# Peptides against a protein of PDB entry 4GXB, part 47

Target 1, 277 residues: chain A of PDB entry 4GXB
Amino acid sequence: VPTEEVSLEVLLSNGQKVLVNVLTSDQTEDVLEAVAAKLDLPDDLIGYFSLFLVREKEDGAFSFVRKLQEFELPYVSVTSLRSQEYKIVLRKSYWDSAYDDDVMENRVGLNLLYAQTVSDIERGWILVTKEQHRQLKSLQEKVSKKEFLRLAQTLRHYGYLRFDACVADFPEKDCPVVVSAGNSELSLQLRLPGQQLREGSFRVTRMRCWRVTSSVPLPSGSTSSPGRGRGEVRLELAFEYLMSKDRLQWVTITSPQAIMMSICLQSMVDELMVKKS

## One batch from the design tools (peptide; aimed at target 1 T205)

Design b2_p22_2_s3 (made by RFdiffusion4, then SolubleMPNN; from b2_p22_2, 9 letters changed)
Fold by OpenDDE base, seed 5:
Structure b2_p22_2_s3 (fold): chain B 277 residues (1-277), chain A 22 residues (1-22)
Amino acid sequence: as target 1 above (277 residues)
Amino acid sequence: EPPEKRFASDEEFQAAVKELLE
């Protein structure tokens, strides 16, 4: 792609548009810096955020595809897909809520976290009780962003990334599940026939290894994944998990977002390693 | 694709998990 100046749209978690003028040859960090400058986010806070490739759903929700890597050219990465449904989104890129303290010290950082958190709650990524919802709404009405975030930090699945409904082979074969990544775990929410909602927690500390695989289903074969047409590439995330003492078991998640899930796993592991050092 | 492994050995993994579970 020839080097040219272009206008690139980057979305915040709430769908707010940030237009930046960049070069087609600008790498991910260059674009991120441009977005930060546009938002007046301090340089020392840029590292707390990343750019993600997402697919915008019909309802305006974002299906995260992957994190843009450092060597990538965001303009090329998004435009090469030749579909307007793909967007670039700015989101915080750490898991430990303790890092919120650093970001919240700045007005722009605070606003970004607030907007993201509001969006996550509205989308059901953060789970709230009726009472908690009332409290959050009250704080929103008062525009008390710091207090809002402090309350939100205590909520279930705060800081989690929620994936689209998919299929897992746990606890049974071909179980419909909703996967969320956060707090050094994969949370698998499922409802078996005639049963209450259950959650399986898979802590990354108990994962020996994981892998992503791709396969092409047979044309006549039934795809276990709802909504996928015949002939679509099937992505799977498999991880080997310590279920009990001396008992390792493979768990496989079939999802178009398997790559993003693996990125989350690696990111969570990396953050844990940083804390350990 | 080869699996991503967090630990150099199974023994190291087991030791770390044991420590976390105790």
Scores: peptide ipSAE 0.027, ipTM 0.640, DockQ to the pose 0.020
OpenDDE base, seeds 1, 2, 3, 4: peptide ipSAE 0.018, 0.026, 0.021, 0.019; ipTM 0.435, 0.603, 0.444, 0.440

Design b2_p22_2_s4 (made by RFdiffusion4, then SolubleMPNN; from b2_p22_2, 11 letters changed)
Fold by OpenDDE base, seed 3:
Structure b2_p22_2_s4 (fold): chain B 277 residues (1-277), chain A 22 residues (1-22)
Amino acid sequence: as target 1 above (277 residues)
Amino acid sequence: EPPEKKFLSDEEFEERVKELLE
């Protein structure tokens, strides 16, 4: 692609548009710096955020596809898909809520976390009771952003990424599940017929290994997941989990977001390693 | 197929299992 100056749209979690002028040859970090400059985010806080490729759903929700890598050209990455559904989103890229303290000290950082958190609650990524929702709304009306975040930090799945409904082979084959990643775990929410809502927590520290595989279902094969057309690429995330003493079991999640899930796993592991060093 | 990614090596994992479950 020839080098030229272009206007690139980057969205915040709440859908707010940030327009930046960049070169088509600018790499991910260059674009991130441009976005930070546009928002007046200090340089020392840039590292707490990343750019993500997402697919915008009809209802305005974002389905995360992957994190943009350092060598990528964001303009090319998004435009090459030739679909208006794909967007670039700025989001915080750490898991431990303790890092919120660093970000919240700055007005712009505070606003970014606040906007993201509000959006995550509205989208149901963060789980709230009726009473908690009332309290959050009260704080929102008062525009008490710090207090809002402090309350939100105590809520279930704060800081998690929620994925689209998908299928797992746990606890049974072809089980519909909702996967969320955060707090060094994959949370699998599921409801079996006639049963209450259940959650399986899979801590990364109990994962021996994981992998992403891609396959093309054979037309004659029973391998077609419900709702997928014949011949579509099937992505799976499989991890080997320590269920109990001396008992390892493979768990496989079938999802178009398998790559994003694996990115989250690696990111969580990396953060844990940094903390232990 | 892409190689498997591991949080811990096999040896480290075995040691971790012993520490946590014994």
Scores: peptide ipSAE 0.163, ipTM 0.804, DockQ to the pose 0.018
OpenDDE base, seeds 1, 2, 4, 5: peptide ipSAE 0.091, 0.015, 0.030, 0.018; ipTM 0.721, 0.416, 0.632, 0.427; seed 2 fails the geometry check

Design b2_p22_3 (made by RFdiffusion4)
Pose (drawn by RFdiffusion4):
Structure b2_p22_3 (pose): chain A 263 residues (1-190, 198-221, 229-277), chain P 22 residues (1-22)
Amino acid sequence: VPTEEVSLEVLLSNGQKVLVNVLTSDQTEDVLEAVAAKLDLPDDLIGYFSLFLVREKEDGAFSFVRKLQEFELPYVSVTSLRSQEYKIVLRKSYWDSAYDDDVMENRVGLNLLYAQTVSDIERGWILVTKEQHRQLKSLQEKVSKKEFLRLAQTLRHYGYLRFDACVADFPEKDCPVVVSAGNSELSLQLREGSFRVTRMRCWRVTSSVPLPSGGRGEVRLELAFEYLMSKDRLQWVTITSPQAIMMSICLQSMVDELMVKKS
Amino acid sequence: DLTLHELSHTENPAFPDTEAAE
């Protein structure tokens, strides 16, 4: 892409706009640093956040497509799709909530975690009852951002990434499920199954050839993981999802974080 | 039924410890 200065909108998890001037040839880290500079996020906290390509739904919710890799050009990644429904999003990119402690030591880092946690609750990524949700919106007005986040860290599925509803062959073939990734596991809500990353020997992403539109082709995508169900018993679990690649990225990210910790 | 083609395959380096413990 010829080098040219452009304006790029990067959204926070709650949809707040962050406008940055970047080059069409800037890579992911360059764009991330420009967003961090605009937000006054310290350099030493940039590694706790990443940029994601998402599809914004009619209701404003985001369906995560992929985490942008180091070699990618974010301006090109989003513009090449030729659709205003696709956005670049900044979100925390680690899994263990112990890292929240490092981020919350800074006012901007705390503000970012607070903003995405509020959005996570509003969009049902964090699981609460109707009554609990009522209480939380109230506590939100009455407590500091820090106190609100400490409470949120104890809520069901805090720190998980939720995927669009899809199907899986667990427990039975073609079961409708909601899949979420977090806390070193995949959660399948059918009843529920919890599949630990450390019990996955491997996982595979497969696709059909592109098919005529039922001007976009369609592809059947599957993410299958080989799971150690019990001693010396491995079983494949298959999820059929247009977000199979994002699920695979989350599994790799969670495995990588476990290994960094182990080291 | 459609034929599916592998896009990627990833082995989990964290898996051996769990298998050995069992």

Design b2_p22_3_s1 (made by RFdiffusion4, then SolubleMPNN; from b2_p22_3, 12 letters changed)
Fold by OpenDDE base, seed 5:
Structure b2_p22_3_s1 (fold): chain B 277 residues (1-277), chain A 22 residues (1-22)
Amino acid sequence: as target 1 above (277 residues)
Amino acid sequence: SLTLYDVAVFENPVFKETEEAL
């Protein structure tokens, strides 16, 4: 791609558009810095945020595809997909809510966290009771952003990323699940036939390893399984989990977002490693 | 039918093998 100046749209979690003028050759960090400058976010807070490639669904919700890597050219990465449904989103990229304290000391950082949190609640990524929702709405009406965040930090799945509905082989084969990543775990929400909603928590510290598998069925003249087109890529995330003492078991999640899930796992591991050192 | 696979494996350095993980 020839180097030229372009206008690039970056979305906040709430869908707010940030337009930045960048070069097509600008790498992820360059674009991130441009976005930060546009928002008047201090340089020392840039590291708390990342750019993500997402697919905007028909209802306006975001399906996270992956984190943009350092070597990537965000303009090229998004435009090469040749679909307007793909967007670049700015989001906080740490997991420990303790880092919110650093970010919320700044007005712009506070606003970003607030907007993200409001959006996550509205999207149902953060789970709230009726009473908690009432309290949050009251704080929102008062525009008490700090108090709003402090309350939100105590809520279930605060700071989690919620994925699109997918399938896992746990606890049963072909079990529909909703996966969320956060707090050094993968949370699998499932509803088995005739049962109440259940949540399985898989802590990262109990995962020996994980793998991402991409598979492409070869064109066979045989009846492909209903609903999948010929040659459709199947992505799976599998992790080997310590279920009990000396008992490791593989859990496999089949999802188009398997790569993003793996990125989340690695990111959580990295953060834990930093804390351990 | 023949299926093509690509696999990436990640070892977890923060894995705890002991009962402390349970």
Scores: peptide ipSAE 0.493, ipTM 0.858, DockQ to the pose 0.594
OpenDDE base, seeds 1, 2, 3, 4: peptide ipSAE 0.493, 0.491, 0.491, 0.491; ipTM 0.857, 0.858, 0.859, 0.856

Design b2_p22_3_s2 (made by RFdiffusion4, then SolubleMPNN; from b2_p22_3, 12 letters changed)
Fold by OpenDDE base, seed 1:
Order: sequence, then structure tokens, then C-alpha cells
Structure b2_p22_3_s2 (fold): chain B 277 residues (1-277), chain A 22 residues (1-22)
Amino acid sequence: as target 1 above (277 residues)
Amino acid sequence: SLTLYDVAVFENPVFEETEKAL
């Protein structure tokens, strides 16, 4: 791609648009720095955020596709998909809420966390009771961002990334589930017919390994139309989990977001490694 | 029937096979 100056749109979690002038050849970090500069986010806080490729749904919700890698060219990555539904989103890229303290020390950082948290609550990624919702609303009306975040940090699934509804083979085959990643775990929420909502918590420290598998249907003898539509690829995330003492079991999630789930696992592992060091 | 064409495996360095992890 020829090097040209372009206007690139980057969204915040709440859908706020940030327009930056970048080169088509600018890498992920270059674009991130441009976004930070536009927001007046200090350089020492840039590392707490990342750029993500997302697909915007009809309802305005974001389906996370993947984290943009360092070597990628965000402009090319998003435009090559040739669909307006794909967007670049800025979001915090750490899991431990203790890092919020560092980010909250800066006005811009505080605003970013606040906007993200409000959005996550509105989207149902963070789970709230009626009373908690009332308290949050009161704090939001007062524009008490720090107090809002402190309360939010105590809420169920604070800091989690929620995925689209998908299918798992746990606890039974072909179970419809909603997966969320956060707090060094994968949470699988399911509602079986006639049953209460159940949640399976899979801690990363009990995962021996995980894998991402791509599969396609075997071509039936009919004319292989060369256009393997995006719809023919099946993605799965499987992890080998320590269910009990000396008992490992594979759990498999079938989801178009399997890659993103794997990225989350790796990111959580990396953060845990830093803490052990 | 499905055919697999790509698999990526990741070992977890923070895996703990201890009673405390259970």
C-alpha cells in the first residue's frame, strides 16, 4: 500500500469517535500514540490501552474480533475488510483493577475508564443489581467519576470482556453459553430450559493449555464454488482444565470469537507472569 | 463432516497443579 496521509477513525468503548491523521504505513503503536495525543493522554499511560478490531452489530454493540498486533497497520487492517461494520476501538488492556489506580490519577485516564465502565454497564457486561444500578445512576448524575469507578470495581464481572452468545460442550454437548473473560478466568454462563442461570468459572491457573482450531466442511462432490464465504469456517477454542485432583478435561467453545478468546487468555497469562516475577 | 486445517496450541506457564488451585 502506498504511504499516504489519511484520516482514521478510532472509537472509544461508548462509541465516541476520535479522528486522527496518520500514515497508511503507521503501525499499531504509531496510531495508538496519535490517539493518545488527540485525547491528551500522557505517554506513560499509553501502555494501559490497546487498539482492537471489532465488528459493530446492528444494535451498536461491539463484537471483538482481535487485538491489533504491534506489526499491523491499523488503517490497512480495517479497510482491507471492505465492510463498514468493522471498526477500531480503544480500550484498556489490563485485567487487574489495581492498575485503575495508576490510570485514574490522570484526568484523561479517568475519563476513559469512566466512559468504558458506563458503556460496559449499559451493555450488560458488568452485572448489577437494581440497588447497585440506582447507586451508580446517582453517582453518574453527580458526575462523581472516581466514586463511580470505586463502586463499579466491586461489581460482578467488572473488567470482563463479554463475547457473543456461542456454544460449548460443557456441561453438556451443544450448550448455548455466554462467555466472558476477566479476573484471570473464563466465565461461561448458561441457561438450560427450565433451569436457573448457571455459571461455570474456569480459572486460568487451572488451564494446562488451550488451542484454537479452524475447520471447514468437507466439500461435497458438487462444484466447489471458489468463493469460500466467511461463513464456512468454524472456529473453536478448547482448553484442558483441571476439574479435580489429577483429572484434566477438555472444554471446547465453538465461536467466531475463538481467536479473541485466546488472545484474552494469553493476555491474562502474561499479566499473571508479571505478578509472579 | 468437517476437516481441520489449522491448529494453534498454547502451553500455560502459570498452570498450577496444586491443591490450592482446586
Scores: peptide ipSAE 0.492, ipTM 0.851, DockQ to the pose 0.622
OpenDDE base, seeds 2, 3, 4, 5: peptide ipSAE 0.491, 0.487, 0.489, 0.489; ipTM 0.851, 0.851, 0.849, 0.850

Design b2_p22_3_s3 (made by RFdiffusion4, then SolubleMPNN; from b2_p22_3, 10 letters changed)
Fold by OpenDDE base, seed 3:
Structure b2_p22_3_s3 (fold): chain B 277 residues (1-277), chain A 22 residues (1-22)
Amino acid sequence: as target 1 above (277 residues)
Amino acid sequence: SLTLHVVAEFENPVFEETEAAL
C-alpha cells in the first residue's frame, strides 16, 4: 500500500468515534499514540491500552477478533477486510483492577475507564443485581465517576471480556456456552437440560498448555461440522486443565474467536509473570 | 473426516502442578 495520509476512525468501547490523521504506513503504536494525543491521554498511560480489531454486530455490540500486534498497520489491517462491520477499538489491556488506580488518577484515563465500564454493564458483560444496578445508575446520574468505578470493581466479571455464544466439550459434548476471560481465568457459563445456569471457572494457573487449531472438512468425509457450512473453517481453543490432583483433562472450545481467546490467555499469563518479577 | 492444523501452541510458564493450585 502506498504511504498516504488518511483519516482513521478508532472507537471507544461505548462507540464514541475518535478520528485521527495517520499514515497508511503507521504501525500500531504510532496509531495508538495518535489516538492518545487526540484524547489528551498522557504518554505514561498509553501502555495501559491497546487497539483491537472487532466486528460490529447489528445491535451495535462488538465481537472481538484479535488484538492488533506491534508490527501491524492498523489502517491496512482493517481496510483489507473490505467490510464496514470491522472496526478498531481502544480498550484497556490489563486485567488486574489494581492498575485502575494508576489510570484513574488522570482525568482522561478516568473517563476512558468509566466509559468502558458503563458500556460493559449495559452490554451485560459485567453482572449486576437489581440493587447494584440502581446504585450504579444513581452514581451515573451524579456523574460520580470514581465512586462508580469503585463500586463496579466489586461486581462479578468486572474487567472481563465476553465472547459470543459458542460450543464446548465440557461438561458434555457440544454444550452451548458463553465464555468470558478475566481475573486470570476463563469463565464458561452453561445451562444443561433441566438444570440451572452454571459457571465453570478455569484458572490460568491450572492450565498446563493451550492450543488453537483449524479444521477443514474433507470433501469425501462423512464428518459433519455442526453448525458449519460446507468448507467452513472450524477454529478451536483447547487447553489441558488440572481438574484434580494428578488429573489433567483437555477442554475444547469451538469458536470463531478462538484466536482472541488465546490472546487473552497469553495476556493474562504475561501479566502474572510481571507480578512474579 | 477433517484436516486439522495447529495454528498456535503454548506452554504455560505459570502452571502450578500441585494440588495447592486447585
Scores: peptide ipSAE 0.483, ipTM 0.835, DockQ to the pose 0.650
OpenDDE base, seeds 1, 2, 4, 5: peptide ipSAE 0.483, 0.483, 0.481, 0.483; ipTM 0.836, 0.837, 0.832, 0.834

Design b2_p22_3_s4 (made by RFdiffusion4, then SolubleMPNN; from b2_p22_3, 10 letters changed)
Fold by OpenDDE base, seed 3:
Structure b2_p22_3_s4 (fold): chain B 277 residues (1-277), chain A 22 residues (1-22)
Amino acid sequence: as target 1 above (277 residues)
Amino acid sequence: ALTLHTVAEFENPVFAETEAAL
């Protein structure tokens, strides 16, 4: 792509549009800095956020595809897909809510966290009771952003990234699940026949390793994954988990977001490593 | 039949090898 000045649209979690003028050759950090400047976010807070490639669903929800890497050119990364459903989104990129304190000290940082949190609640990524919802709405009406965030930080799945419904082989083969990543874990929500909603928690510290695999049907092969079109690539995230003392078991998640799940795992591991330093 | 390819593998440096170390 020739180097040209272009207008690039970056979305916040709530769908608010931030238009920045960048070069087609600008790397991820250059674009992130341009977005920060447009928002008046101070330089020392830029590192708490990242740019993500997402697919916008018909209902306006975002399906996260991957985090944009440092060497990437965001303009090329999004436009090469040749579909208007793909967007670039700015979101916080840390997991420990303790880092919210640093971000909340700045007005712009506070606003970004607030907008993200409101959106995550509205989309059902953060789980709330009826009473909690009432309290949150009251605080929202008062525009009490700090108090809103303090309450939100206590809620189930605060700071988690929720994935599209997919399939896992745990606890049973071909089990429909909803996966969420956060708080150094993968949460798998499932409902077995005749049972109430259950959540399985897989802590990162109990994962020995993980892998992403791809599979393609053979031209003569009759076996296609249920719900996938003929010839579609099947992505899987598998991790080896310490189920009990000296008992490792592989858990496999079949999802088109397997790459994004792996990125989340790596990101959570990296943050844990920093905390140990 | 499916052709399987490993895209990426990761060893976890924060893995606790024993349940007691968790």
Scores: peptide ipSAE 0.453, ipTM 0.828, DockQ to the pose 0.680
OpenDDE base, seeds 1, 2, 4, 5: peptide ipSAE 0.448, 0.450, 0.452, 0.452; ipTM 0.824, 0.829, 0.827, 0.828

Design b2_p22_4 (made by RFdiffusion4)
Pose (drawn by RFdiffusion4):
Structure b2_p22_4 (pose): chain A 263 residues (1-190, 198-221, 229-277), chain P 22 residues (1-22)
Amino acid sequence: VPTEEVSLEVLLSNGQKVLVNVLTSDQTEDVLEAVAAKLDLPDDLIGYFSLFLVREKEDGAFSFVRKLQEFELPYVSVTSLRSQEYKIVLRKSYWDSAYDDDVMENRVGLNLLYAQTVSDIERGWILVTKEQHRQLKSLQEKVSKKEFLRLAQTLRHYGYLRFDACVADFPEKDCPVVVSAGNSELSLQLREGSFRVTRMRCWRVTSSVPLPSGGRGEVRLELAFEYLMSKDRLQWVTITSPQAIMMSICLQSMVDELMVKKS
Amino acid sequence: SLDLHELSHSHTPSELFEEATE
C-alpha cells in the first residue's frame, strides 16, 4: 500500500471512539502505540492491550474476528473489507486477572479495564442474574472504579471472551451452544461443559471451500480440539462456528500465557 | 456433507500437556 497519512477510528470495548492519525503502511504495533499516546497510556502498559478486528452488530455489540498480528497493517485490514460494519477495537489481551493489578496501578489503565468490564456486563459476557445486574448498575454509581473492578473480578466469566451463538457436537451432535474462552478453558453452555486448555493435546481449524451466496461466498468453519476426557482417553470435540479462527487464536493465546508463566 | 480442508493445526506443548496425562 502506498504510504499516506490517514485517520483511523479505534473503538474501546464499549464503543467509545479514539481517533488517531497513522500511516496506511503502519503495522499493528505502530497503530497500538498511536492509540496509547492519544489515551495517555504509559509505554510500559501497552503490552497488556491488543487491537482486534470486529464486526459491529446492529445493537452495537462486537463479534470478534481476529486479534491483529504484528505483521498486519490495521488500516488495510479494516478498509479492505469495504464495509462500515467492521471496526478496530482496543481491549485487554491477557487472561489471568492477576495482571489486572499491574494495569490498575495507572489511572488510564484502570479507566480502560473499568470501561470494558462495564461493557462486558452490559453485553452478557459476564454472567449475572437480572437482580444482580440491577445491583451492579447501582454499585457502579456508589463505588470507585477501583472498587467496582475488584467486585467484578469475582463475577462469573470475568475475563472471558464470548462468541456468537453456534453449534457443537458436545454433548450431542448439532447442539446449540454459546462458547466463551477464559481462565485457561473453553466454556460450552448448551447445561455446561468446561474444557481445560491443559487437557487439549491439539486443536484444528478446518474450512469448506467457498460456496455461492445463499456478493459474498460462504464457508463452513469448524474448530475441533482433541480432549483428554479421562486417563488414556482422547476425544475430539467439534465446534461449528464462523469464528473458529478467533477461537483458535484464544486457545493459542491462553496456552502461550500458561507457558510464559511456567517459564 | 461438505469436505473440510485443514487451515491450521496446533499442539499443546508437551511440557504442559504431559502433566495432565500423569

Design b2_p22_4_s1 (made by RFdiffusion4, then SolubleMPNN; from b2_p22_4, 11 letters changed)
Fold by OpenDDE base, seed 3:
Structure b2_p22_4_s1 (fold): chain B 277 residues (1-277), chain A 22 residues (1-22)
Amino acid sequence: as target 1 above (277 residues)
Amino acid sequence: SLTLYTVAEFYTPEELFSEALE
């Protein structure tokens, strides 16, 4: 791709469009800086955000594909997919809500967190009761962004990234689950026949290791997952978890978002290491 | 059956995982 100036669209979590003029050769950090400049986000807050590749679903919701890496060229990464449904999204890239305090001190940072949080609530990523919803709406009507965020920080799955429905082999084989990543864990929500909704919490500190596997089903004489087309790539995230003392067990999640899940795990581990140092 | 083409493995730092073993 020849180096030339282009207009690149970057979306906020709420779908707001930010247009930036960049070079096709600009790397992820260059584009991120351009977006920050356009939003008037100060340089010392840029590190709290990242660019993500997402697929916009029919209902407007975002399915996160992966975080853009440092060596990538965002313009090329998104346009090479040759599909309008793929977008670049700006989102906060830390997990501990304590870091919100740093970001909220700035007007632009506050607005970004507010917009993201509102969107996450509207999309059902953050779980709210009827009363909490009423309180949030009241604060939203008053445009009390700081108070809104303080209340939101107490809500279930605040700061989590919710994935599309997928399948896991835990607690039973071929269980339909909804996975969310946040608070140094993977949360697996499932409903087995005749049972109430239940949540399994898998803390990253109890994962010895994890792996991402890319595979293809054999054309004949093989059992494939229902609904999978012939020759389609299958992605899996598997992690070895310390269930109890001296008991390790592998848990496998089959999902097109396995890569993103792995990125989240690594990101959470990295953050914990920073806090521990 | 499936044919495996790519496997990427990641490990939790011992500094974090060792605490879970205690």
Scores: peptide ipSAE 0.430, ipTM 0.874, DockQ to the pose 0.732
OpenDDE base, seeds 1, 2, 4, 5: peptide ipSAE 0.427, 0.426, 0.427, 0.426; ipTM 0.875, 0.874, 0.873, 0.875

Design b2_p22_4_s2 (made by RFdiffusion4, then SolubleMPNN; from b2_p22_4, 11 letters changed)
Fold by OpenDDE base, seed 3:
Structure b2_p22_4_s2 (fold): chain B 277 residues (1-277), chain A 22 residues (1-22)
Amino acid sequence: as target 1 above (277 residues)
Amino acid sequence: SLTLYEVATFYTPEELFSEALK
């Protein structure tokens, strides 16, 4: 791709469009800096955000594909997919809500967190009761962004990234689950026949390792996941988890978002290492 | 059965995982 100036669209979590003029050869950090400049986000807060490749669903919701890596050229990465449904999204890239305090001190940072949080609540990523919803709406009407965030920080799955419905082999084979990543864990929500909704919490510190697998089912004699077309690539995330003392067990999640899940795990591990040092 | 094309494995740092073993 020849180096030339282009207009690149970057979306906020709420779908707000930010247009930036960049070079086709600009790497991820260059584009991120351009977006920050356009939003008037100070340089010392840029590191709290990242650019993500997402697929916009029919209802407008975002399905996260992966985080853009440092060596990538965002313009090329998104346009090469030849599909309008793929977008670049700016989102906070830390997990510990304590870092919100740093970001909230700045007006632009506050607005970004607020917009993201509102969107996450509207999309059901953050779980709220009726009373909590009423309180949040009241604060939203008053445009009390700081108070809104303080309340939101106490809510279930605040700061989590919610994935599309998929399948896991835990607690039983071929269990439909909804996976969310946050608070140094993977949360698996499922409902088995005749049972109430239950959540499995898998802390990253109890994962010895994890792997991403790319495979293709064979035409005949294969036991592929229901709904998978012949010859379609299947992505899986498997992690070896310390279930109890001296008992490791593999848990496998079959999902097109396996790569993104792995990225989240690594990101959470990295953050924990920083805090531990 | 499946044809496996690629696998990437990541390990939790021992500094973190060792705490879970205590």
Scores: peptide ipSAE 0.463, ipTM 0.872, DockQ to the pose 0.723
OpenDDE base, seeds 1, 2, 4, 5: peptide ipSAE 0.462, 0.461, 0.460, 0.462; ipTM 0.872, 0.871, 0.871, 0.873

Design b2_p22_4_s3 (made by RFdiffusion4, then SolubleMPNN; from b2_p22_4, 12 letters changed)
Fold by OpenDDE base, seed 5:
Structure b2_p22_4_s3 (fold): chain B 277 residues (1-277), chain A 22 residues (1-22)
Amino acid sequence: as target 1 above (277 residues)
Amino acid sequence: ALTLYEVATYYTPEELFNESLE
């Protein structure tokens, strides 16, 4: 791709559009800096955010595909897909809510976290009770962003990424599940026929390893993944989990977002390692 | 039957995993 000046659209979690003029040859960090400058985000806070490739669904929600890599070219990455449904999104890229304190001290950082949190609640990524919802709405009406965030930080799945409904082989084969990543874990929520909602929490520290598999069903073969036809690429995330003392068990998730899930796991591990250093 | 394109395996660092052992 020849080096050219282009207008690139980057979305916030709430769908707000940030237009930046960049070169087609600008790497992820260059684009991120351009976005930060456009938003008036201080340089020292840039590291708390990342650019993500997402697919915009019909309802406007985002299906996260992957984090853009450091030396990747965001313009090329998004345009090469040749589909308008793919977008670049700015989102915070840490897991420990303690880092919110650093970001919230700046007006722009506060606004970004607030907008993201509001969006996550509206999309059901953060789970709220009726009473909590009322409290949040009250704070939102008062535009008390700091208080809003403080309350939100106490909510279930605060800081989690919620993935599209998919299939897992746990607790039994071909279980429809909703996976969320956050707080150094994968949460698998499922409702089996005639049963209450169940959640399996899988802490990353109890995962010995995980793997991503990319495969294509043969035309003569069948697909067990809803919405996938024969010959379509199938992605799976499998992790080996310490269920009990000296008992490891593999759990496999079949999802187009398996790569993103793996990225989340690695990111969680990296953050934990930083904390230990 | 599936055609496998790639498999990538990642390991949790020993420092983290060992602390989770019961």
Scores: peptide ipSAE 0.471, ipTM 0.863, DockQ to the pose 0.710
OpenDDE base, seeds 1, 2, 3, 4: peptide ipSAE 0.470, 0.469, 0.464, 0.470; ipTM 0.868, 0.865, 0.864, 0.866

